# Designs tried in a protein design run: peptides against a protein of PDB entry 9GMZ. Part 46

Target 1, 343 residues: chain A of PDB entry 9GMZ
Amino acid sequence: TGFPLELLTRPATERLAYFENYTVAHPRLKEVYEILMRTIAEPAGASFIFVYGASGVGKTTLRLRVEQKLTELALPKLESDRARVPVVGIEAIAPESRYFNWKEYYTRALITLEEPLIDHKFDYGVRGISRDNFGKINVESKVVAPALRRALENALIHRHPDVFFVDEAQHFGKVASGYKLQDQLDCLKSLANMTGILHCLLGTYELLTFRNLSGQLSRRSVDIHFRRYCADSPEDVQAFKSVLLTFQQHLPLAETPNLVDHWEYFYERTLGCIGTLKDWLKRVLSDALDREATTITLKDLQKRALSVAQCQKMFKEIQEGERQLSETEADVQNLRSALGLGA

## One batch from the design tools (peptide; aimed at target 1 T1 K241)

Design b2_p20_1_s3 (made by RFdiffusion4, then SolubleMPNN; from b2_p20_1, 14 letters changed)
Fold by OpenDDE base, seed 1:
Structure b2_p20_1_s3 (fold): chain B 343 residues (1-343), chain A 20 residues (1-20)
Amino acid sequence: as target 1 above (343 residues)
Amino acid sequence: SPLLAQLEAHRARLAAQLAA
């Protein structure tokens, strides 16, 4: 089933919003979704989940779908326990300096723990943190990072989310020294341990560098690789074409564009990353709606495509990440062979 | 459910606040 035909008579803003809110349930997303949901339900003593993959593979979409599902599953409990927050999700911000801004991180996390369901104010146990009459958190400028951390720990313990999501988590690794990077990881580890809340870090392959700094986290973490579609796999190509077919059916235009016929061009400019594909199509759809166009043409696609140079850079970053993971897999095989476990 | 709608609306408000 395609888009609701009634959208063709609706304002461009509603048509665009429909497509923006539409999610294609593609095989890699489904697979990672199921693994992540299972791991959250049964962490088996893990304190961390690492979800890594190419930029634009769809990690944010994955997070949002899991957050939605966890919220739905928590609804019966929320009727009796209004203090509970089912899930917390934030995006880590890239540091402007050589130092990660923990104060900003803790503030953002505290904002996501705001109580929509409770009329009474939660006391964070920290002076200079308050809530207004609408429940909005206010953090005074004088409040230091350690105090915000304590407030967050208290809030997480009290709200007891099933998981704490941190998107763009590679930004924790953007520090000037290896020691500081370890300190950042230890800081996160301490937060997870002190609160008893499972943390899920989603990021690019740069997250692997962060993950590999702590051998101790290996025992307390689950790794999930969110793979792109690869053109050398017939199954992946078919899945990618199926995604294009679904998107063309869900573009709220009078004439259905044939995106599938251009699958190679779409692959060339997205590297098999569905998030990149969706963002590209959103830009093209927006342009088409602004022109009151009945369809999307190849020229429209070309106008909003990533440049070849951008794609080449992104592809090099992907190849390096995939190589690092392949080496790890080879190490596992070598270990198995050395243990006398048959291949 | 009304509760789900409230939670979704809340998430949208929080997302807007974090983007500002």
Scores: peptide ipSAE 0.208, ipTM 0.833, DockQ to the pose 0.017
OpenDDE base, seeds 2, 3, 4, 5: peptide ipSAE 0.189, 0.198, 0.223, 0.183; ipTM 0.820, 0.825, 0.837, 0.818; seed 4 fails the geometry check

Design b2_p20_2_s1 (made by RFdiffusion4, then SolubleMPNN; its pose is not in this set)
Fold by OpenDDE base, seed 5:
Structure b2_p20_2_s1 (fold): chain B 343 residues (1-343), chain A 20 residues (1-20)
Amino acid sequence: as target 1 above (343 residues)
Amino acid sequence: SAEEEARLRKLAEEFSKPLP
C-alpha cells in the first residue's frame, strides 16, 4: 500500500510531514527492534544496553519507535501512577570543550524527565532548581554538577522509567585519556546502580571503546549491533531494493518515481544505511514540493546526494568499526579455543 | 520465511502510526 492519495491535495508541509513520520519496516530494523524491546522487558540483571552501528543506519528512528511503543504499553499504568514516566530519551551533545559537560548532561536529562505535562511535581530539595509558571524546570547557573546528579537520581527513582535512552552516546568518550574515559564509565555505572534504571546508549562504533574498557560494565551490558546492508550479500541487496520500493510508494507525489532502477547509485551514496537514505529522500522531496514537481528525477537526487568525499570518509569509519567487531569475534574464538571450549 | 514476512507486516502496521 502506498501513501494516502488525499495528501496530493494537501499543503506541502503536510506532505513532507507524512514522509518524515513514515518508517519503513525492514529486516535489520525489525531484528534490532525485537531484541531491544525484549531486553527492556526482561533485562536479566543488565544495567546497560549498547546499540552501535554506522552513522545514519537508523538508530534514532529505532529509539523513537521504541519510545512510542513503551509509552503506548504504559498508558494503562500511568492512570494509576501519575508520577511514572514510561521512558526518557535524550541526545548527548558533543562538548565544545575537550571534556564532556556533565553539568549540561544532568540539566538536560532532568529537564526532559520533569517535562511540564507531568501532573505530579516533586521538590528535590536543591536550591536553584525551580519550575516556571508553565511547570518547566529551570536550573540556575549556580547549581553544581553533584547537586544536579542527586536531583536526577531522585527524579529517575520517582519517575521510574523502563529505560533511559542516550542517543549519540559516543560523545561520552570524547576525553583525552583512557583514565578519564574510565571515570566517565564509572560515573554512568554509578548512576544506573543508584537509580536501578536500565540505561540504553545508542551511538557509532566508537561505543565499542566503552565496551572494551570496562570488564565490569561488560558483565552487566547487552550489546546490539545495528548492521547496515552489504552489497556483497544477495539477501542484503534484495532487502535494500525492497526498502527503495517502499519509499518509492510512500513519496507523496503525483507520479511514482522509479528509485529501484537506481539502486546502485542509492547504495553508493548511503553505504546501505537506511537513515541516510531517508534523509536524502526527505531533502529531495522537500525540493520537489517547493517546485510543485509531479515526480523526482535522477538530477533531483544528484543535487542532494552526499559527495563522494563524504561517502569515502563515512565508509572508512564504517570499515574501522566493522574491523574492530570482526577482531573481537576472532578474539572470542581464540579465547574459547585457549580455554578448551572449542570453536 | 512466511512467519518472518508476517512479523515484518505486523511491524509495518505498528510503524504506520505517526511519531508523536
Scores: peptide ipSAE 0.362, ipTM 0.896, DockQ to the pose 0.145
OpenDDE base, seeds 1, 2, 3, 4: peptide ipSAE 0.350, 0.338, 0.353, 0.361; ipTM 0.891, 0.889, 0.892, 0.895

Design b2_p20_2_s2 (made by RFdiffusion4, then SolubleMPNN; its pose is not in this set)
Fold by OpenDDE base, seed 3:
Structure b2_p20_2_s2 (fold): chain B 343 residues (1-343), chain A 20 residues (1-20)
Amino acid sequence: as target 1 above (343 residues)
Amino acid sequence: DEEERRRLEELAEQFSQPLP
């Protein structure tokens, strides 16, 4: 099973869009997806879900697929409850300043909750928040962060999403000197508690700093580790090669490129991160389509590959995150042993 | 080898299926 052959007669934009929208259901994605869906359905008093893993492992793809599924599952209920939004997902932005911009976060969250298709006008009870004639939220510059927070709390309560997703959530850790990261966590915790909405924070291993700072968050959080594929595991190598084969079959080109024969090079330049792989192939596909090329060559791949220096930097960040998790697991075992529970 | 190739193809078919 590959791409629809009719795409070969379609514009380059449609061919690229097909590949962009294509998702490989690889084992790690499927596992994390199933855990996340189950946790959202049965949070068991959790207020937070932390999904952490390497940059480019596929967290955004996971989020989008869960958002799609939750929307599909909610459709029958949305016919009767027109105020409900089944899911809300935002991406946290890296602050230009040394501190996280809460005003921007609240504004983006509000805009996302108020899609134009929602016929029900909601009064946020905050002066300077309005809808335009197109249903788009306008937030006046004079509106302060505490007012935007109250508006978001009210909107989340009114819209009742099953989960609130925040992608790139490591950016909450960008705190100015002298401020406590704990204050940011307490702010998020308060938002989740006040709204009763489950929050899912997706991010890099920098999210582990949030887990370690608050024993209270740990009591109300579920942790999901989105692992990369490791070259030291034969099973992971086999899965990674199979992902390459799957992408190879879904590149809308006249001649199927042989990606699998270059699996070591793909692994070297992706570190086993499927999102990084997809983004790389997307760039290479775009270049090939622009040239009306029949296939992708190794030279085309090399032109768009991450540099060795970039991969070395990313690998150090991954190793540090994996080490911190391993140390935490050892600490749990040591604690259990010390408690007499056995390992 | 041919057996490895067959296993990769079987896995690729599974991975080509949508998420549940």
Scores: peptide ipSAE 0.388, ipTM 0.919, DockQ to the pose 0.879
OpenDDE base, seeds 1, 2, 4, 5: peptide ipSAE 0.385, 0.378, 0.388, 0.385; ipTM 0.920, 0.916, 0.919, 0.918

Design b2_p20_2_s3 (made by RFdiffusion4, then SolubleMPNN; its pose is not in this set)
Fold by OpenDDE base, seed 4:
Structure b2_p20_2_s3 (fold): chain B 343 residues (1-343), chain A 20 residues (1-20)
Amino acid sequence: as target 1 above (343 residues)
Amino acid sequence: SAAEEERLRALAEEFSQPLP
């Protein structure tokens, strides 16, 4: 089924919003979604979930869909427990300085956890944290990071989310020394342990550095690899072409563009990353709607494509991440073989 | 091929469904 045809008579803003909110349930997204949902429901003593994959593979889309589903599933329980928040999700910001800003992280986590229309006044137990007349959290500049941490711990315990999401979590790793990265992991581990809340870190392959630093975290973590589609796999090529076919059916334009005929060009400029593809199509759709165009042309696609130089850089970063994972899988297999455990 | 197009259409219909 394609887009609702009535959208063709709607404003450009509604047509764009339809496509923005549309999610293709492609095989890799569905697989990771099902694994993540099962792991959240039955963490089996895990404190962390690591979701890693290429930039633009669709990790933010995965997070948002899981947040939506967890909210829907929690609705019957939220009627009885009005203090509960089913899920909380934040995006980690790249630090401007050489050091991760924990004060900003805790502040953003508190704001996100408490922004919902929760009528219950919560006392954070920390001076200099207040709510305004609109319920917005205000944190005074004098409030120190350890106090904000205690406020977040108390809020997480009180709201008891099923999971705490941190998107772009590779930004925790932007520290010049391995020692400081260990301290950051110990801080996150302590927060998860003190609250009893499952943490899900989503990020690029740079997140693998976290996996290797703590043998204790690895014992209490679940790893989920969100793979891109690979052009050397006929099955992956078929899936990628089918994603293009799905998107062309869901572009709210009078004339359906033929995206599938250009699949190689789409693959070249997305590296098999569906998030990158969606973002590209969103930009092109926005341009087409602004011109009141009936369709999208190859020239429109070319105008908003990533440059070859950008794609080459992104591809090198992906290849390095995929190589590190392949080496880790080989090391596990070699260890099993050396232990006399069958392959 | 016609068989490839049919397979792509069937997959696109599956991918058009909401996540469970």
Scores: peptide ipSAE 0.362, ipTM 0.910, DockQ to the pose 0.873
OpenDDE base, seeds 1, 2, 3, 5: peptide ipSAE 0.362, 0.354, 0.354, 0.352; ipTM 0.912, 0.908, 0.909, 0.907

Design b2_p20_2_s4 (made by RFdiffusion4, then SolubleMPNN; its pose is not in this set)
Fold by OpenDDE base, seed 4:
Structure b2_p20_2_s4 (fold): chain B 343 residues (1-343), chain A 20 residues (1-20)
Amino acid sequence: as target 1 above (343 residues)
Amino acid sequence: SMAEMEKLKELAEEFDKPLP
């Protein structure tokens, strides 16, 4: 079914919001969603989930859909346990400094954890953390990172989310000269262990560096590869074309654009990443709505496309990540062969 | 082809369903 036709009489802001909130349940998203939901329900002693894939593959969409579902499933329990938060999701910020800002991370995590439950005062056990008259958390500049960590540990224990999401988690790898990436992982591991809360790190293929750093983390982690669609797979091409067909039906325009006829151009400029595709279509839709246009043209698409140079850079980053994974798969096969388990 | 377009429509109908 397409978009609700009544949207054509609605303001541009509402039409754009409809498309922004719309999600195509494409095969790769559905697969990763099912694996992630199952792993959260039955972590089997895992402390970490790593979700890695290309930039713009749709990791943020995955996170938001899982957060929505976990919230829905928790509603009956939230009536009995008003202190509980079903899920916490933050985005890691790229550090302006030479190293990851733990103070900022803990502050943002605390703010996000407490935002849904403004009316319930929680004692963080830390001086210099307060709520304003609007229930917003204020952290005084004098509060040090170890104190914020204790506050977050206490808050996570008290609120007991089923999972703690960290999007753009590759930013934990931003370490100054002389620091070890291991120290960052030990901090995260300690937070997960002290709280008993499952952590899900979503990010680029740079997260693969975390897999190799600790054999103890590897024993307590689940890895989920969020793959792009590949043009060398007929099934992936068919799925990608079907995603275009689905999106064209959900663009709230008077005349349905034919996106499928331009599938190769869409593939060239998205590299099979559905998040990149959605963001592109959102920009083009916004421009069309601003002009009160009846449809989207190829010229409108071209104006908002990533440059060939941007796509070439992104493709090199993807190829390096896919290569590292293929080597890991080969290493597993070699290990199985060496163990006498057969290929 | 018409058969390709029918298959794309079937898949699009599946993709239009909410996640479970």
Scores: peptide ipSAE 0.449, ipTM 0.936, DockQ to the pose 0.856
OpenDDE base, seeds 1, 2, 3, 5: peptide ipSAE 0.435, 0.435, 0.436, 0.436; ipTM 0.934, 0.933, 0.934, 0.933

Design b2_p20_3 (made by RFdiffusion4)
Pose (drawn by RFdiffusion4):
Structure b2_p20_3 (pose): chain A 343 residues (1-343), chain P 20 residues (1-20)
Amino acid sequence: as target 1 above (343 residues)
Amino acid sequence: SAAIEAELAAAPAVPAPAPS
């Protein structure tokens, strides 16, 4: 397999768009996708899905692909329920203030729930907010956050989404003190419990500060780790080389450059994150198409790679996250002993 | 930087994959 040979006659813009739209279902992403879909299809009391992963591992692409896949299920279901949004997805806004702005979060979440059949919803529940009949949801600045949240709860329980996505969930950790971390997530827990809607939180390893704050949160959450490829296990190395080979075969050029020979350097500057690899390869391809190059040289790769210091910070954070998320038989034995079960 | 180099120096020899 490979890129369509017809693209050679097409201009560089078509090649670049093709490579941008190209995706690879590498094993780690496939496994994480399967787990996430299975868990969304049946939460069973869980009110959170945590998706931990390094920067550039593919959390956003996973969110988009699962959103698209779930939207397919909604079309047959729509014949039964005319007013139902299958999936709602938003991004956590990094606040300019010391603390996360819950009013803005509620406003954006309610805005994202706009549908053409707004007549079905009628009143949101509190005065002061309504659509301006121009397709835009208008909220008043005098409307307080408790009333806006109540309106969001009513809208969510009416629409009943399958899953609620909060991309970049590490921004929830912006707090004005050292004690507000548990409350920041308890508010979202209460919202999810009352609305009966699973809130899937995606973010980098900084989200691990939101892991096990309380036993209630521990039970109301499901942990999904989007692990990067590690050079320690030969199977992961084989998979990383294989991804490079797929990319080598699928980037549009006159002749396919050799990338497996430079797999060590790629791993050095990508740490196994597939998104970081594809961004680099797309940048190099764009640089090469400007000069109409027939192949990719190492010099081209080095020109638009990542700095050593940047990769050092990436690895430090990744090591801290993997150390925190590691699970061993020793932990299981310790828990068995402390529980008094024995063996 | 030295940690990444050490990880790569300790990486097992794994053969190249077959093309599709």

Design b2_p20_3_s1 (made by RFdiffusion4, then SolubleMPNN; from b2_p20_3, 7 letters changed)
Fold by OpenDDE base, seed 5:
Structure b2_p20_3_s1 (fold): chain B 343 residues (1-343), chain A 20 residues (1-20)
Amino acid sequence: as target 1 above (343 residues)
Amino acid sequence: AAAIQAQLAAMPQVPDPAPL
């Protein structure tokens, strides 16, 4: 079934919002979702989950769907435990300075954890943390990072989320020397250990650098690779075409565009990343709705496509990440063989 | 609880992709 036909009589804003909110349970998303949900339910003494994959593969979509599901599953318990938050999710921001801003990180985490939907107000015992009339946390500029950390530790203990998500987590590494990256990981590890809260870091293949720097995190982490679709795999090509077919049926236009016939061009400009595909189609849909167009054309697609130079850069970053993973898998097999453990 | 439930109920389901 395609989009609700009633959308054709609705404002462009509602038609666009329908497509923005539309999510396809494509095979790789479903696989990673099932692994992540199982790992959150049964962490088996893990303190960290690393979810890594290409930019635009759909990691934020994965996070939001897991947050939704954890909230649904917790809903019956939230009636009895009004202090509980089922999940907390933040996005790490690229530091403007050569130093990671821990004060900003803790402030964002506290603001997100303490959203006004929580009836049970907790006093963290930190002067300069207040709530407005709407229950939103305000942090005064005078509050220092160690006090914000203690407030966050107390908040996480009191709210007992099943997981703490950090999206775009590669931003922890972008400006730190290798030593400062270790200190950041040790700080996150300490936060997880002090609170007993499972942390899930989502990011690009730059997260593999985090895996290699902390041999102590590797023993208490679960790794989840969110793969793109590969054009050399017939199954992946079929899955990618099926996603295109689904999106063409869910574009709220009077005439259904034929996206599937252009699958190679879509693959060339998305590298098999469904988030990149969705964002591209969203831009093209917005342009079509602004023109009151009945459909989208190849020319409309071409106007909003990533440049070949952008795709080449993204592809090099993907190939380097995929190579590092393949080398790590080979090293594990070589280690097993050297230990006399059969392959 | 009721506000969270209303927010969850407003979130669209995640359908499987259309078979080719």
Scores: peptide ipSAE 0.192, ipTM 0.822, DockQ to the pose 0.063
OpenDDE base, seeds 1, 2, 3, 4: peptide ipSAE 0.020, 0.025, 0.110, 0.042; ipTM 0.647, 0.718, 0.795, 0.755

Design b2_p20_3_s2 (made by RFdiffusion4, then SolubleMPNN; from b2_p20_3, 10 letters changed)
Fold by OpenDDE base, seed 1:
Structure b2_p20_3_s2 (fold): chain B 343 residues (1-343), chain A 20 residues (1-20)
Amino acid sequence: as target 1 above (343 residues)
Amino acid sequence: MEAIQELLAKMPEVPDPAPL
């Protein structure tokens, strides 16, 4: 089953929006989704979940799908508990300075948490936080970060989400080195402990450095590795080709392009990351629609591909992350073997 | 509630990959 053929008579904007909204439940996404959903349902005393993987692997797609599912599962309870929010998800902003902007973080978290609940006034216990007549939170510039934190703690306790998502969470690590990074972890840990809300941090392999600095978080965290597809695995190659075939069928063009025949070139320029693949195809589709083209060619793909230098940089970052994880897994196996626990 | 339902209704189903 391909795209709806009626899209060929629709505006370019509608055709592009169809592909933008189209998501494939590829094997790695399903696996991580099931692990994450199970961990949220049964956190076993964990306060944190860390989801790490390559840039463009699909972490944001995973988050959005879990947010959707948690919302669907909560709907029957929301009829009786109108104050409850099922899930809250924010993206961590890259700091413009060597300091993480906690004021901005808490403000965005409050706005996102309260957006579904326009009709339910909540007193945050903080002066200078108000709702407008449209239910939007307004935070006065005079409100300081510690006051916004207390407002967020109170809101999280009152709204009681099943999980608090933070996407691009590696940005917490982009602070001045050493003690300040521990202070950021202690701030997050304190927020989770004070609210009783499970936190899920999604990020790149840079999140591992942040995770490893807190030996205390190791006892209260679950780690989930969102792997890319590897060209040395026949199963991963088959899954990657199947995703290409699916995208090929769902490009709203008059002539179906043969993407599968170029799978090696797609792999070379995406490193097995499906988000990177989708974003590439989206750019190429946009160009094709602007030209009123019937199909896409290898030359059209080449125009929007990441450069070899970009791919080499991304690949080094991936290899370093995969190495750090492999060393940790090997250290656990070596420890087990040394304890006389068979491998 | 309506806003949450509208948000959910806008999120498409996530199909499985096409078999090779």
Scores: peptide ipSAE 0.192, ipTM 0.722, DockQ to the pose 0.063
OpenDDE base, seeds 2, 3, 4, 5: peptide ipSAE 0.057, 0.035, 0.108, 0.057; ipTM 0.743, 0.660, 0.766, 0.757

Design b2_p20_3_s3 (made by RFdiffusion4, then SolubleMPNN; from b2_p20_3, 8 letters changed)
Fold by OpenDDE base, seed 4:
Structure b2_p20_3_s3 (fold): chain B 343 residues (1-343), chain A 20 residues (1-20)
Amino acid sequence: as target 1 above (343 residues)
Amino acid sequence: MEAIKALLAAMPKVPDPAPL
């Protein structure tokens, strides 16, 4: 089944929005989704979940699908508990300065936790936090980070989400010294402990540095590796081609482009990352719709592709992350062997 | 409640990939 053919008579904006909203349950996404959903349902005393993988692998898509599912599952409970929010998800912003902006983080978390969909008013117990006439949270510039933290702690306790998501969480690591990263992890740990809310940090392989810095977080964390598709695996190549076929069928164009025949070029320029693939196809689709084109060509793809230099940089970052994980697996095996546990 | 139900109803389904 392809896209609804009626889209061909619709405005370019609706055609683009269809593709933007289209999500494929590709094997790696489904695997990580099932692990994450199970871990959220049964955290077994974990306070943190780390989801790490390549940039553009699809972590934000995973988050949004888990948020959707947790909201669906919570609906019966939300009828009895109108204060409850089933899930909250934010994206961490890269700091403009050498210091992570905790004030901005807490403000964004409060704004997201109190989206206009929540009928129940809450008093944060903090002066300078208010709702406007549209129900939007306003935080006065005079409100300091410790007060915003208390407001967020109170809001998280009152709303009791099943999980708190932080996307692009590697941005916590972008601090001028390793000591400041520990302080940030201790802040996150304290927030999780004070609220009793499970935190899920999604990010690049830079999140592995968080695991190495906190022997206390390791006892209370679950790790989930969101792998890319690898060209050396026939099964991964087949899955990647199947995703290309699916996107080919769901591009709202009059003539279906042959993406599958160009699978190697798509792989070269995405490194097996489905988010990178989707974003590329979205840019190419937008250009095609702006020109009222009937299809997309290899030339159109080339115009919006990542450069070879960008792909080489991204691939080095992936290889370093995959290497660190392989070393961790070897260290576990060495530890087992040293404990007299068989391989 | 109705707004959440409407938002969920408006969210796209997540289909499996097409078989090759």
Scores: peptide ipSAE 0.269, ipTM 0.865, DockQ to the pose 0.063
OpenDDE base, seeds 1, 2, 3, 5: peptide ipSAE 0.090, 0.021, 0.044, 0.255; ipTM 0.783, 0.695, 0.737, 0.829

Design b2_p20_3_s4 (made by RFdiffusion4, then SolubleMPNN; from b2_p20_3, 10 letters changed)
Fold by OpenDDE base, seed 3:
Structure b2_p20_3_s4 (fold): chain B 343 residues (1-343), chain A 20 residues (1-20)
Amino acid sequence: as target 1 above (343 residues)
Amino acid sequence: MEAIKELLANMPEVPDPAPL
């Protein structure tokens, strides 16, 4: 079953939007989704979940699907509790300055948390936070970060989300000279503890640095590795080819392109990351639709591929992250053996 | 609540990959 054939008569914008919204339930996404959903339902006293993996593995897609599912599951309760938000998700931005902007973080978190609740005014106990006539939160420039933090703490307690998602969470690691990454983690830990809200940090393998720096966070965190597909695994290669076949069938073009026969080239330029694959195909589809093309060719793919130099850089970052995890797994096994617990 | 229902209605299905 492919895309709806009616899309071929629709505007290029609708055809592109169909593919942009299309998600494949590939094995790694399903596995991580099930682990994450179970961990959110039964956190067992955890205050943090770390979801780490390669850039473009699909972490944002995972987040959005979990946000959807948590919202669906909460709907019956939201009819009775109009103050509740089921889930809140933000993206951490890379600071333009050498310092993580906590004021901006708290402002974005407050805006996102209150956006679905235009009709339900909440007093944050902080002067200079208001709603406009359209129900949007306005934060006056004079409001300082500690006041915004208290407002966010009060809002999170009142709205009681099942989880607070922070995507691109490696950006918390961008500390200026003289600040420790530990201080940023202690701020996040304090926010989670003060609110009682489970935090899920999604990011690159740079999140492993967060795990290693806080032996106290490790006791209150659950770690989830979102793996890429590996070319040395026959099962992973089969799964990757199956995803290519699925995307091939769901490109809204008059002629189905043969993507599967080029699987090695797709693997070379995505490193087994399905988000990177989807983004590449989206760019190529956009170019094809702009030209009113009937199909996608290898030349069209090559025009929008990541460069070999980009792939080599990304691969080094992946190898370093995978190495750190393998060393940690070996250390756990060595500890178990030393304790007489066996393999 | 209506905005949440509309958001949910606009969320696409997550099909399994096509078998090879």
Scores: peptide ipSAE 0.058, ipTM 0.771, DockQ to the pose 0.064
OpenDDE base, seeds 1, 2, 4, 5: peptide ipSAE 0.050, 0.043, 0.056, 0.049; ipTM 0.762, 0.753, 0.772, 0.764

